# Ledger of designs, part 32: peptides against a protein of PDB entry 4BOS

Target 1, 163 residues: chain A of PDB entry 4BOS
Amino acid sequence: PVLTRTVVPADNSCLFTSVYYVVEGGVLNPACAPEMRRLIAQIVASDPDFYSEAILGKTNQEYCDWIKRDDTWGGAIEISILSKFYQCEICVVDTQTVRIDRFGEDAGYTKRVLLIYDGIHYDPLQRNFPDPDTPPLTIFSSNDDIVLVQALELADEARRRRQ
Target 2, 163 residues: chain A of PDB entry 4BOS as posed
Amino acid sequence: PVLTRTVVPADNSALFTSVYYVVEGGVLNPACAPEMRRLIAQIVASDPDFYSEAILGKTNQEYCDWIKRDDTWGGAIEISILSKFYQCEICVVDTQTVRIDRFGEDAGYTKRVLLIYDGIHYDPLQRNFPDPDTPPLTIFSSNDDIVLVQALELADEARRRRQ

## One batch from the design tools (peptide; made by RFdiffusion4, then SolubleMPNN)

Design b1_p13_4_s1 (from b1_p13_4 with T1R K8R)
Fold by OpenDDE base, seed 2:
Structure b1_p13_4_s1 (fold): chain B 163 residues (1-163), chain A 13 residues (1-13)
Amino acid sequence: as target 1 above (163 residues)
Amino acid sequence: RPLTTDERVALAE
């Protein structure tokens, strides 16, 4: 099996598209972003005590309005929220540093999904199988550390291509 | 900061 990336549009919503892709089992839907943004805003608005200014860097209401804009970028805070919502680890391999940030790693989730990040763009990762009748896998066991090694290899190759 | 925090989010904070 080979770990590969699916390039999603660089339309300011690549994080949401990428997360949607992996958590839905490989469904590419660039139009999912507005609802993903609203989902995050809804979660944040539902718990202003937890999602405070200290966490958000702005008021709860300001954040909700901001994240729902179609031109604002998602990042670590949104990944954390989505990890919690989908009850899975979200592992992001960074091609600039060849490191993996694991969101939700301390929550005891049994599943993990993987993204690849280059500093300005997110793409989803999937495992392709040699059997053409077996669809790519996007949801992995949280015990599958081999996929993390493969992600690092993929990121390292990407990094080398830029150097 | 987390490596996955993009610049736009960071600047908005």
Scores: peptide ipSAE 0.048, ipTM 0.706, DockQ to the pose 0.064
Fold by OpenDDE base, seed 5:
Structure b1_p13_4_s1 (fold): chain B 163 residues (1-163), chain A 13 residues (1-13)
Amino acid sequence: as target 1 above (163 residues)
Amino acid sequence: RPLTTDERVALAE
């Protein structure tokens, strides 16, 4: 089995598309972003004590209005929220640094999903199998650290291609 | 803090 990248559109909503892809088992839906943005805004608005200005970098209301725009990019804050919502660890491998940021790692989730990030774009990762009858896997065991090693290798190769 | 902050988010802050 090999870990591979599925390139999603660079339409300012690549994070949401990528997360949706992996948590839904490999479903590409570029139209999922508006609803996911609303979902995040709803979650943030529901808990202003936790999602404070200190965390958001802006007021709760300002953030909600901002994230619902179709041209704003999701990042670490949105990933952490989606991790909690989908009850899974979200691991993001960065091709610029060849490092993995793990979101939800202390929550005790049994499942993890993986994204690849280059500083301006997110893509989902999947495990492909030699057997053509076995569909790609996007949801891994949180104990599967081999997939993290494979993600680092993939990121390192991507970094070398740019240099 | 995680490094997964994209350029557009950084500029908006």
Scores: peptide ipSAE 0.047, ipTM 0.695, DockQ to the pose 0.068
Fold by OpenDDE base, seed 3:
Structure b1_p13_4_s1 (fold): chain B 163 residues (1-163), chain A 13 residues (1-13)
Amino acid sequence: as target 1 above (163 residues)
Amino acid sequence: RPLTTDERVALAE
Protein backbone atom coordinates (compact mmCIF):
# COMPACT_ATOMS: atom_id res chain seq x y z
CA PRO B 1 0.00 0.00 0.00
CA VAL B 2 1.16 3.53 -0.89
CA LEU B 3 0.15 6.84 0.65
CA THR B 4 -0.61 9.51 -1.97
CA ARG B 5 -2.02 13.03 -2.11
CA THR B 6 -5.00 14.24 -4.12
CA VAL B 7 -4.44 17.82 -5.27
CA VAL B 8 -7.49 19.98 -4.58
CA PRO B 9 -8.10 23.48 -5.97
CA ALA B 10 -6.20 26.41 -4.46
CA ASP B 11 -9.34 28.51 -4.02
CA ASN B 12 -8.90 29.71 -0.40
CA SER B 13 -11.09 26.81 0.77
CA CYS B 14 -8.63 23.95 0.28
CA LEU B 15 -8.69 23.08 3.99
CA PHE B 16 -12.43 22.48 3.96
CA THR B 17 -12.31 20.57 0.68
CA SER B 18 -9.47 18.41 2.02
CA VAL B 19 -11.21 17.61 5.30
CA TYR B 20 -14.45 16.80 3.49
CA TYR B 21 -12.54 14.48 1.15
CA VAL B 22 -10.97 12.38 3.90
CA VAL B 23 -13.93 12.20 6.31
CA GLU B 24 -16.31 11.23 3.49
CA GLY B 25 -14.07 8.40 2.31
CA GLY B 26 -12.52 10.05 -0.72
CA VAL B 27 -15.21 12.30 -2.16
CA LEU B 28 -13.82 15.35 -3.95
CA ASN B 29 -16.31 18.21 -3.73
CA PRO B 30 -14.83 21.72 -4.06
CA ALA B 31 -18.34 23.13 -3.60
CA CYS B 32 -18.53 21.84 -0.01
CA ALA B 33 -16.78 24.89 1.50
CA PRO B 34 -19.74 27.26 2.00
CA GLU B 35 -21.65 24.72 4.08
CA MET B 36 -18.57 23.73 6.06
CA ARG B 37 -17.86 27.39 6.81
CA ARG B 38 -21.48 27.73 7.95
CA LEU B 39 -21.12 24.63 10.13
CA ILE B 40 -18.05 26.06 11.85
CA ALA B 41 -19.77 29.41 12.39
CA GLN B 42 -22.77 27.63 13.92
CA ILE B 43 -20.58 25.66 16.31
CA VAL B 44 -18.63 28.77 17.34
CA ALA B 45 -21.80 30.79 17.84
CA SER B 46 -23.27 28.03 20.02
CA ASP B 47 -20.53 28.34 22.66
CA PRO B 48 -19.29 31.92 23.10
CA ASP B 49 -17.79 31.08 26.49
CA PHE B 50 -15.39 28.53 25.02
CA TYR B 51 -14.84 30.25 21.68
CA SER B 52 -13.74 33.53 23.23
CA GLU B 53 -11.89 36.50 21.77
CA ALA B 54 -8.65 35.02 23.13
CA ILE B 55 -9.13 31.96 20.91
CA LEU B 56 -10.69 33.66 17.88
CA GLY B 57 -8.70 36.91 17.78
CA LYS B 58 -11.98 38.80 17.38
CA THR B 59 -15.48 38.75 18.87
CA ASN B 60 -17.54 35.60 18.43
CA GLN B 61 -19.90 37.33 16.01
CA GLU B 62 -17.06 38.94 14.05
CA TYR B 63 -15.39 35.54 13.66
CA CYS B 64 -18.60 33.93 12.42
CA ASP B 65 -19.02 36.63 9.79
CA TRP B 66 -15.34 36.38 8.85
CA ILE B 67 -15.09 32.60 8.47
CA LYS B 68 -18.18 32.55 6.23
CA ARG B 69 -16.40 34.73 3.66
CA ASP B 70 -15.24 32.80 0.61
CA ASP B 71 -11.72 34.30 0.71
CA THR B 72 -10.68 33.63 4.32
CA TRP B 73 -8.36 30.78 5.27
CA GLY B 74 -8.92 28.06 7.80
CA GLY B 75 -6.27 27.06 10.30
CA ALA B 76 -5.78 25.29 13.61
CA ILE B 77 -9.01 26.53 15.18
CA GLU B 78 -11.08 25.30 12.23
CA ILE B 79 -9.26 21.95 12.15
CA SER B 80 -9.87 21.52 15.88
CA ILE B 81 -13.57 22.24 15.45
CA LEU B 82 -13.87 19.82 12.54
CA SER B 83 -11.97 17.14 14.47
CA LYS B 84 -14.52 17.40 17.27
CA PHE B 85 -17.46 17.48 14.88
CA TYR B 86 -16.38 14.41 12.89
CA GLN B 87 -15.06 12.64 16.00
CA CYS B 88 -11.68 11.82 14.49
CA GLU B 89 -8.04 12.80 14.87
CA ILE B 90 -6.87 15.11 12.09
CA CYS B 91 -3.14 14.78 11.37
CA VAL B 92 -1.48 17.50 9.29
CA VAL B 93 2.00 16.87 7.89
CA ASP B 94 3.92 20.07 7.11
CA THR B 95 6.24 19.95 4.08
CA GLN B 96 8.21 22.97 5.30
CA THR B 97 9.23 21.43 8.62
CA VAL B 98 8.57 17.70 7.99
CA ARG B 99 6.54 17.49 11.19
CA ILE B 100 3.01 16.36 12.00
CA ASP B 101 0.47 18.38 13.96
CA ARG B 102 -2.10 16.08 15.52
CA PHE B 103 -5.49 17.59 16.30
CA GLY B 104 -7.77 15.70 18.67
CA GLU B 105 -4.99 13.39 19.82
CA ASP B 106 -6.12 13.58 23.46
CA ALA B 107 -9.81 13.00 22.75
CA GLY B 108 -9.60 9.21 22.53
CA TYR B 109 -10.86 8.91 18.96
CA THR B 110 -10.39 5.54 17.27
CA LYS B 111 -10.07 7.06 13.78
CA ARG B 112 -7.60 9.44 12.14
CA VAL B 113 -7.41 11.24 8.80
CA LEU B 114 -4.42 12.92 7.18
CA LEU B 115 -3.73 16.18 5.36
CA ILE B 116 -0.55 17.57 3.83
CA TYR B 117 0.23 21.28 4.25
CA ASP B 118 2.88 23.47 2.58
CA GLY B 119 2.27 26.71 4.47
CA ILE B 120 -0.41 28.07 2.16
CA HIS B 121 -2.24 25.00 0.78
CA TYR B 122 -3.87 21.85 2.17
CA ASP B 123 -4.35 18.55 0.31
CA PRO B 124 -5.86 15.26 1.50
CA LEU B 125 -3.92 12.00 1.80
CA GLN B 126 -5.12 8.50 0.95
CA ARG B 127 -3.79 4.94 0.99
CA ASN B 128 -3.86 3.17 -2.36
CA PHE B 129 -3.85 -0.61 -2.64
CA PRO B 130 -2.25 -2.91 -5.23
CA ASP B 131 -5.65 -4.40 -6.07
CA PRO B 132 -7.28 -1.88 -8.43
CA ASP B 133 -10.71 -3.07 -7.27
CA THR B 134 -9.98 -2.01 -3.69
CA PRO B 135 -10.84 1.67 -3.24
CA PRO B 136 -8.39 4.06 -1.55
CA LEU B 137 -8.58 4.40 2.22
CA THR B 138 -8.82 7.85 3.85
CA ILE B 139 -9.87 6.87 7.39
CA PHE B 140 -7.24 5.06 9.42
CA SER B 141 -6.96 3.59 12.89
CA SER B 142 -5.66 6.08 15.44
CA ASN B 143 -3.12 3.36 16.30
CA ASP B 144 -1.80 3.18 12.72
CA ASP B 145 1.57 4.87 13.12
CA ILE B 146 2.83 3.45 9.82
CA VAL B 147 0.65 5.91 7.94
CA LEU B 148 2.28 8.75 9.90
CA VAL B 149 5.73 7.53 8.83
CA GLN B 150 4.54 7.42 5.24
CA ALA B 151 3.17 10.96 5.56
CA LEU B 152 6.54 12.18 6.82
CA GLU B 153 8.21 10.49 3.86
CA LEU B 154 5.90 12.34 1.48
CA ALA B 155 6.66 15.63 3.21
CA ASP B 156 10.41 15.02 3.13
CA GLU B 157 10.29 14.24 -0.57
CA ALA B 158 8.29 17.40 -1.22
CA ARG B 159 10.84 19.46 0.70
CA ARG B 160 13.74 17.94 -1.26
CA ARG B 161 12.04 18.86 -4.53
CA ARG B 162 12.06 22.53 -3.49
CA GLN B 163 15.79 22.48 -2.57
CA ARG A 1 1.43 26.30 19.01
CA PRO A 2 0.44 24.29 15.91
CA LEU A 3 2.31 25.10 12.70
CA THR A 4 -0.98 25.10 10.80
CA THR A 5 -2.35 27.96 12.90
CA ASP A 6 -3.76 30.90 11.01
CA GLU A 7 -2.00 34.17 11.83
CA ARG A 8 -5.22 35.49 13.38
CA VAL A 9 -5.27 32.79 16.06
CA ALA A 10 -3.33 33.52 19.24
CA LEU A 11 -4.22 30.35 21.15
CA ALA A 12 -4.70 26.78 19.97
CA GLU A 13 -7.36 24.44 21.26
Scores: peptide ipSAE 0.048, ipTM 0.724, DockQ to the pose 0.047
Fold by OpenDDE base, seed 4:
Structure b1_p13_4_s1 (fold): chain B 163 residues (1-163), chain A 13 residues (1-13)
Amino acid sequence: as target 1 above (163 residues)
Amino acid sequence: RPLTTDERVALAE
């Protein structure tokens, strides 16, 4: 089995597209972003005590309006929210630092998904199998540390290619 | 360092 990268469009919504891809088992749908942005805004608005200006960097209402724009980029806040919503750990491997940030790691989820991030773009990761009739896997066991090693290998190779 | 695609640095939950 080999971990591979699926390149999604760089249309300012790559994070949402990438998350949707992995949590839905490998479905590429660039049109998913508007609804996912609305979902984020809804969740943020529902808990102004937690999603405070200190966390958001702007007022709760301003953030909700901001994230619903089609040209704004998501980040750790969105990943954290989506991790909770989809009830899975979201692991992001960074090609610039060759490290993995794990979101939802202390929530007790049994599943994990993986993204690769280069500083300005997110892509989903998937495991391909030798049998061509076996579809790629995007949802892994949260105990599968081998996939994390493979993700680091991909990131390291990407880093070397960039330099 | 939490990951973001924009200039914002936010805390992870």
Scores: peptide ipSAE 0.048, ipTM 0.737, DockQ to the pose 0.112

Design b1_p13_4_s2 (from b1_p13_4, 4 letters changed)
Fold by OpenDDE base, seed 4:
Structure b1_p13_4_s2 (fold): chain B 163 residues (1-163), chain A 13 residues (1-13)
Amino acid sequence: as target 1 above (163 residues)
Amino acid sequence: APLTTDERVAAAL
């Protein structure tokens, strides 16, 4: 089994497309972003005490309007929210640092999904199997540390290709 | 710091 990346469009919504891909079991839907942006805005709006100006860098309402634009980038806030919404750990391997940021790691989720990030673009990761009749896996056990090692290897290879 | 996020957000999330 090998961990591979599926390149999604380098539009401003690659994070949302990538998350959707992995949490839905490998479904590529570049049109999913508007609804996911609305979901983020809804959740942010639902808790203005937590999602304060100190966290958002703008008022709660302004952030909601901002994230719903089709040209704004999601980040750690969005990943954290989506982790909670989909009830899974979202692990992001960074090709620049060869480190994994684990979102939702303290929530006790039984499942994890993986993204790869290069500083400006997110892609989803999947495990491919030698048996062609076995579909790729995008949702892993939160106890599967092998997939994290494989993600680091993938990121390290990507970094070596660019340095 | 978390990806694309200020440390202040990292501390709060």
Scores: peptide ipSAE 0.042, ipTM 0.724, DockQ to the pose 0.041
Fold by OpenDDE base, seed 1:
Structure b1_p13_4_s2 (fold): chain B 163 residues (1-163), chain A 13 residues (1-13)
Amino acid sequence: as target 1 above (163 residues)
Amino acid sequence: APLTTDERVAAAL
């Protein structure tokens, strides 16, 4: 089995598209972002003490309005929220540093999904099988460390190609 | 720091 990247549109909502892709088992839906942005805003709004201005860099209300715009970028806060919402570890491999950031790693989730990040753009990762009739896998066991190694290999290769 | 497109979030988390 080989870990591969599915390139999603660079339309400012790549994070949401990528997360949706992996948590839904490989469904590419570039139109999923608006609802996911609303979900984020709802969760942020529900806990202004936790999602404080110190974290958000703006008032809770302002952040909620901001993240619901179709041209604003999601980041670590969105990933952390989505990890909790979908009850899975979200692992992001960075092609610039060849490191993996793990969100939800201490929550005891049994599942993990993987994204690849180049500093501005997110794409989903999937495992392809030798049998062409077997659909790719996007949801892995949280004990599957092989997939993390493969993700690092992908990132390292991507970095070399940019040099 | 965790990955993000927002430098402020990266510093805070």
Scores: peptide ipSAE 0.043, ipTM 0.727, DockQ to the pose 0.083
Fold by OpenDDE base, seed 3:
Structure b1_p13_4_s2 (fold): chain B 163 residues (1-163), chain A 13 residues (1-13)
Amino acid sequence: as target 1 above (163 residues)
Amino acid sequence: APLTTDERVAAAL
């Protein structure tokens, strides 16, 4: 089995496209972003005490309007929200630092998904199997540390290619 | 440091 990267469009919604891809088992749908943005806005609006101005960097209402724009970028806040919503760890391997940031790691989720990040763009990761009739896997056990090693290897190779 | 494409995250931490 080999961990591979699926390149999604380099638009302002690559994070949402990537998350949707992995949590839905490998479905590439760049048109998913508007609804995912609305989902995040709904969650944020539902809990203004938790999603405070201190966390959001703007008022709750301003954030909700802002994140629903088609040209605004998602980040750690949105990943955290999506991790909670989909009840899985979201592990992001950074090609610039060769590090993995794990979102939802303290929540006790049994599943994890993986993204690769280069500082401005997110892509999803998947495990391909030798048997061509076995579809790629995007949802892993939270105990599968091998996939994290493989993700680090991908990131390290990507970093070396840019040097 | 948190991974983000949005500057607001870094500013909030």
Scores: peptide ipSAE 0.041, ipTM 0.700, DockQ to the pose 0.086; fails the geometry check
Fold by OpenDDE base, seed 2:
Structure b1_p13_4_s2 (fold): chain B 163 residues (1-163), chain A 13 residues (1-13)
Amino acid sequence: as target 1 above (163 residues)
Amino acid sequence: APLTTDERVAAAL
């Protein structure tokens, strides 16, 4: 497929690095994690009624302190928050199941970004073009179903490599 | 299955 994977560091912050990469148009910056974590904490702290202990598994304040640690892992909650913040669908293709989980799919966003997930690590995806002067694309139309097919193909290939 | 590296999220969603 024309969709390709950029491997980011496995430093406990791969989710944040990957999201930053795709929403910023292909900027790889592993140092973005602390600010990304603070962004999450800030959003969570701003709405304790929605981000309740039932959702967070801990108090709002405890979660904010926890997510700001450099060794804690993000997941679906953080992806959902980032989807809302960046006003885009975040589509995550899972190499273990070859399925795509779409975050923000009901929000009516016009844009989508894609990550690939293997159960313990997130990487960003981008579309490369034949023209070497055309930079890779990381932000897609939410109507671009071809990119989802390409993501599934990429995930299936990755799964086969591990069998 | 929910996509997460965090057991907290896996249990909640």
Scores: peptide ipSAE 0.042, ipTM 0.717, DockQ to the pose 0.088

Design b1_p13_4_s4 (from b1_p13_4, 5 letters changed)
Fold by OpenDDE base, seed 2:
Structure b1_p13_4_s4 (fold): chain B 163 residues (1-163), chain A 13 residues (1-13)
Amino acid sequence: as target 1 above (163 residues)
Amino acid sequence: APLTTDERAAAAA
C-alpha cells in the first residue's frame, strides 16, 4: 500500500475540498466549498461563547461573514472545527517543515484523515492498494502510525522537489 | 505562519 496525493484545484477553497474528499471516502467535489463555508459559519455562530473574538481574531459575526466569502483561506481554526464536526483527527503534513500537525488528537477519535499542506495549498491524501479492486482509503485508524510515516516521507519528497 | 487563515489577497501579497 502506498500513500498518494490527489491534487485539488487551487481556487481559494482547497482546504474545504480536501477535507470533504477525505471524510467522504475519496469524493472530489470542488463545488462543496460554499456549503462547507456555511457549515463552519453556522457552527461558529451557534456558540459565540466558545468561538469568541479571542479565538477568532475578529467578532463572531465578522468571522462568519468573512469565512463565507469565496476568496478567504481556511486554516487551523477551520480544521479544528471540521475535526470536531466530523469526529475525526485531521492530520496535516507540512511540506515546508516536514512535520505533522494533528487536530483533534486529544479528543479520543477512532479515525484520522490526512492532508498535505505546502504553505499556500491543501491536498488530500489517500492509501492506494495493490489490488485494483480495492478502492483507495482516506479514513484511517487513529492508531495507524504507519500512515503518518508515509505522510512524512511524501512531504520530504515534495520538499526536495522544490529545492 | 503555517495553517493560518487569511484572505487570498493578503496571503498572495
Scores: peptide ipSAE 0.044, ipTM 0.717, DockQ to the pose 0.127
Fold by OpenDDE base, seed 1:
Structure b1_p13_4_s4 (fold): chain B 163 residues (1-163), chain A 13 residues (1-13)
Amino acid sequence: as target 1 above (163 residues)
Amino acid sequence: APLTTDERAAAAA
């Protein structure tokens, strides 16, 4: 089995597209972003005590309006929220640093999904199998540490290509 | 802070 990257459009919504891809088992839907942005806004709005100005950098309402724009970028806040919503770890491997940031790692989820990030763009990762009739896997066991190693290898290769 | 915040920062710049 080989961990591979599926390139999604760089349309300001790559994070949402990538998350949707992996949590839905490998469904590429670039049109998923508006609803996911709305989901984020709904969750943020639901807990203004937690999602305070200190966390958001702006008022709760302003953030909700901002994230619902079609040209604004999601980040760690969105990943954290989506991890909780989908009840899975979201592991992001960074090609610039060759490090993995794990979201939801302390929640006891049994599943994890993986994204690859280069500082400005997110893509989903999937495991391809030797049998061409076996569909790629995007949802892994949280005990599957091999996939994390493979993600680091993939990121390291990507980093070398840029140097 | 997680490096995944860079996308948001880039958008704000």
Scores: peptide ipSAE 0.049, ipTM 0.727, DockQ to the pose 0.073
Fold by OpenDDE base, seed 3:
Structure b1_p13_4_s4 (fold): chain B 163 residues (1-163), chain A 13 residues (1-13)
Amino acid sequence: as target 1 above (163 residues)
Amino acid sequence: APLTTDERAAAAA
């Protein structure tokens, strides 16, 4: 089994497309972003005490309007929200630093999904199997540390290619 | 390292 990336469009919504891909078991749908942006805005709006200006960097209402734009980029805040919504760890391997940031790691989720990030773009990761009839896996056990090692290897190789 | 590229990065850290 090998870990590979699926390149999604660089259309300002790559984070949402990537998350949707992995949590839905490998479904590529670039049109999913508007609804995911709206979902995040709904969650943020529902808890203005938690999602404060200190966390958002702007008022709750301003953030909700902003994140629903089709040209604004998601990041750590959105990943955290989506991790909680989908009840899974979201692990992001950074090709610039060759480090993994784990979101939802303290929540006790049994599942994890993986993204690869290069500083300006997110892509989803999947495990491919030698049997061509076995579909790729995007949802892993939260105890599967091998997939994290493979993600680091993938990121390290990507970094070397850019040096 | 922040995983966001917008002005929210500092606030979310």
Scores: peptide ipSAE 0.044, ipTM 0.729, DockQ to the pose 0.087
Fold by OpenDDE base, seed 5:
Structure b1_p13_4_s4 (fold): chain B 163 residues (1-163), chain A 13 residues (1-13)
Amino acid sequence: as target 1 above (163 residues)
Amino acid sequence: APLTTDERAAAAA
């Protein structure tokens, strides 16, 4: 089994497309972003005490309007929200630093999903199996340390290709 | 931080 990258469109919504892909077991839907943006806005609006101006960098209402625009990028805030919503750890391997940032790591989730990030674009990761009849896996056990090693290997290879 | 939420145009500049 090998960990591979599925390239999603480099539009304004690659994070949302990538998260949707992995949490739905490998479904590519570039049209999922508007609803995911609204989901995030709804969650943020529901708890203005937690999602404060200090956290958001703008007022709660301003953030909600901003994230629903079709040209704004998702980042750490949105990943944290989606991790909690989907009840899974979201691991992001960065090809620039060859490190993994783990979101939801202390929540006790039994599952994890993986994204690869290059500083301006997110893509989903999946495990391919030798048996062609076995579909790729996108949801891993939170105890699966091998997948994290494989993700770092992918990131290191990507970095070397740019060097 | 590189994972921070940004507008596409600003982040791509």
Scores: peptide ipSAE 0.045, ipTM 0.714, DockQ to the pose 0.128

Design b1_p13_5_s1 (from b1_p13_5, 8 letters changed)
Fold by OpenDDE base, seed 1:
Structure b1_p13_5_s1 (fold): chain B 163 residues (1-163), chain A 13 residues (1-13)
Amino acid sequence: as target 1 above (163 residues)
Amino acid sequence: LAERIARLAALRA
């Protein structure tokens, strides 16, 4: 089994598309972004005490309006929220630093999904199997550390290609 | 800790 990336469109919503892909078992749907942005805004708006201006960098209302735009980029805040919403660990492997940032790692989730990040774009990661009739796997056990090693190898190769 | 904060802030895309 090999870990591969599925390149999603660079349409300013790649984070949302990538998360949707992995949590839904490998469904590529770039049109999912508007609803996911709305979901983020809904959750942010629901807890202004936690999602304060200090956390958001702008007022709660301003952030909600901003993230719902079709041209604004998601980040760690969105990943954290989506991890909690989907009840899974979201692991982001960064090709610039060859590091993995794990979101939801202390929540006790039994499942993890993986994204690859290059500084300006997100793509989802999947495990492919030799049997062509076996669909790729996007949801892994939170105990599967082999997939993290494979993700680091993939990121390291990507970094070497750019240098 | 400061490094981690910087990394998290840089994860925009």
Scores: peptide ipSAE 0.471, ipTM 0.885, DockQ to the pose 0.043
Fold by OpenDDE base, seed 4:
Structure b1_p13_5_s1 (fold): chain B 163 residues (1-163), chain A 13 residues (1-13)
Amino acid sequence: as target 1 above (163 residues)
Amino acid sequence: LAERIARLAALRA
């Protein structure tokens, strides 16, 4: 089994597209972003005490309006929220540092999904199997640390290609 | 800790 990257459009919504891809089992839908952005805004708005200006860098309302724009980039805040919403660990492997940041790691989720990040773009990761009739896997056990090793290897290879 | 905070803040795309 090989971990591979599915390149999604660099349309300012790659994070949302990538998350949707992995949590839905490998469905590529670049049109998913608007609803996901709205979901983020709803969750942020629902807890202004937690999602304070100190965390958001702007007022709660301003952030909600901002993230709903089609040209604004998502980040750790969005990943954290989506992890909780989809009840899965979201692991982001960074090709610049060859590190994995795990979101939702303390929540006790049984599932994990993986994204690859290069500093300006997100793509989803999937496991491909030798049998062509076996569909790629995007949702892994939270106990599957092999996939994390494979993700690091993939990121390291990507980094080496850019050096 | 500072490094982790910086990494998380830089994860925008």
Scores: peptide ipSAE 0.475, ipTM 0.887, DockQ to the pose 0.043
Fold by OpenDDE base, seed 2:
Structure b1_p13_5_s1 (fold): chain B 163 residues (1-163), chain A 13 residues (1-13)
Amino acid sequence: as target 1 above (163 residues)
Amino acid sequence: LAERIARLAALRA
């Protein structure tokens, strides 16, 4: 089995597309972004005490309006929210630093998904199997540390190709 | 901890 990358469009919504891809088992739907943005805004609006200006960098309402724009980038806040919503650990492997940041790692989730990040773009990762009748896997056990090693290898190779 | 916070802030895309 090999961990591979599916390149999604660089349309300012790659994070949302990538998350949707992995949590839905490998469904590529770039049109999912508007609804995911609205979902995040709804969650943020529902808890203004936690999602304060200190956390958001802007007022709760300003953030909600901002994240619903089709040209604003997602980041750690959105990943954290989506991790909780989908009840899974979201692991982001950064090709610039060859590090993995794990979101939801302390929540006790049994499942994890993986994204690859290069500083300006997100793509989803999936495991391909030798058997062509076995579909790619995007949802892994949170105990599967081999996939994290494979993700680091993938990121390291990507980094080397750019140097 | 400060380093981690900085990394997380840089994960925008």
Scores: peptide ipSAE 0.471, ipTM 0.888, DockQ to the pose 0.043
Fold by OpenDDE base, seed 5:
Structure b1_p13_5_s1 (fold): chain B 163 residues (1-163), chain A 13 residues (1-13)
Amino acid sequence: as target 1 above (163 residues)
Amino acid sequence: LAERIARLAALRA
């Protein structure tokens, strides 16, 4: 089995598209972003005690208005929220540093999904199988550390190609 | 910990 990347559009909503892709089992839907942005804003607005200015870097209301814009980038805050919403660990492999940041690793989720990040763009990762009739896998066991090794190898190769 | 915080802040796209 080989871990591969599916390139999604660089339309300022690549994080949301990528997350949707992996949590839905490999469904590419670039139009999913507006709804996901609203979902995040709704969750943030519902818990102003936790999602404080200290965490958001702006007031709760300002953040909600900001994240719902079609041109604002998502990051660690949004990944954390989506991890909790979808009840899965979200692993981000960074091609610039060849490191994996795990979100939701302390929540006890049984599933994990993987994204690849290059500093300005997110793409989803999937496992392809030798049998062409077997569909790619995007949701892995949280005990599957082999996929993390494969992700690091993929990121390392990507970094070397840019140097 | 400081490095992790900085790294997480850079994960925007």
Scores: peptide ipSAE 0.473, ipTM 0.888, DockQ to the pose 0.044

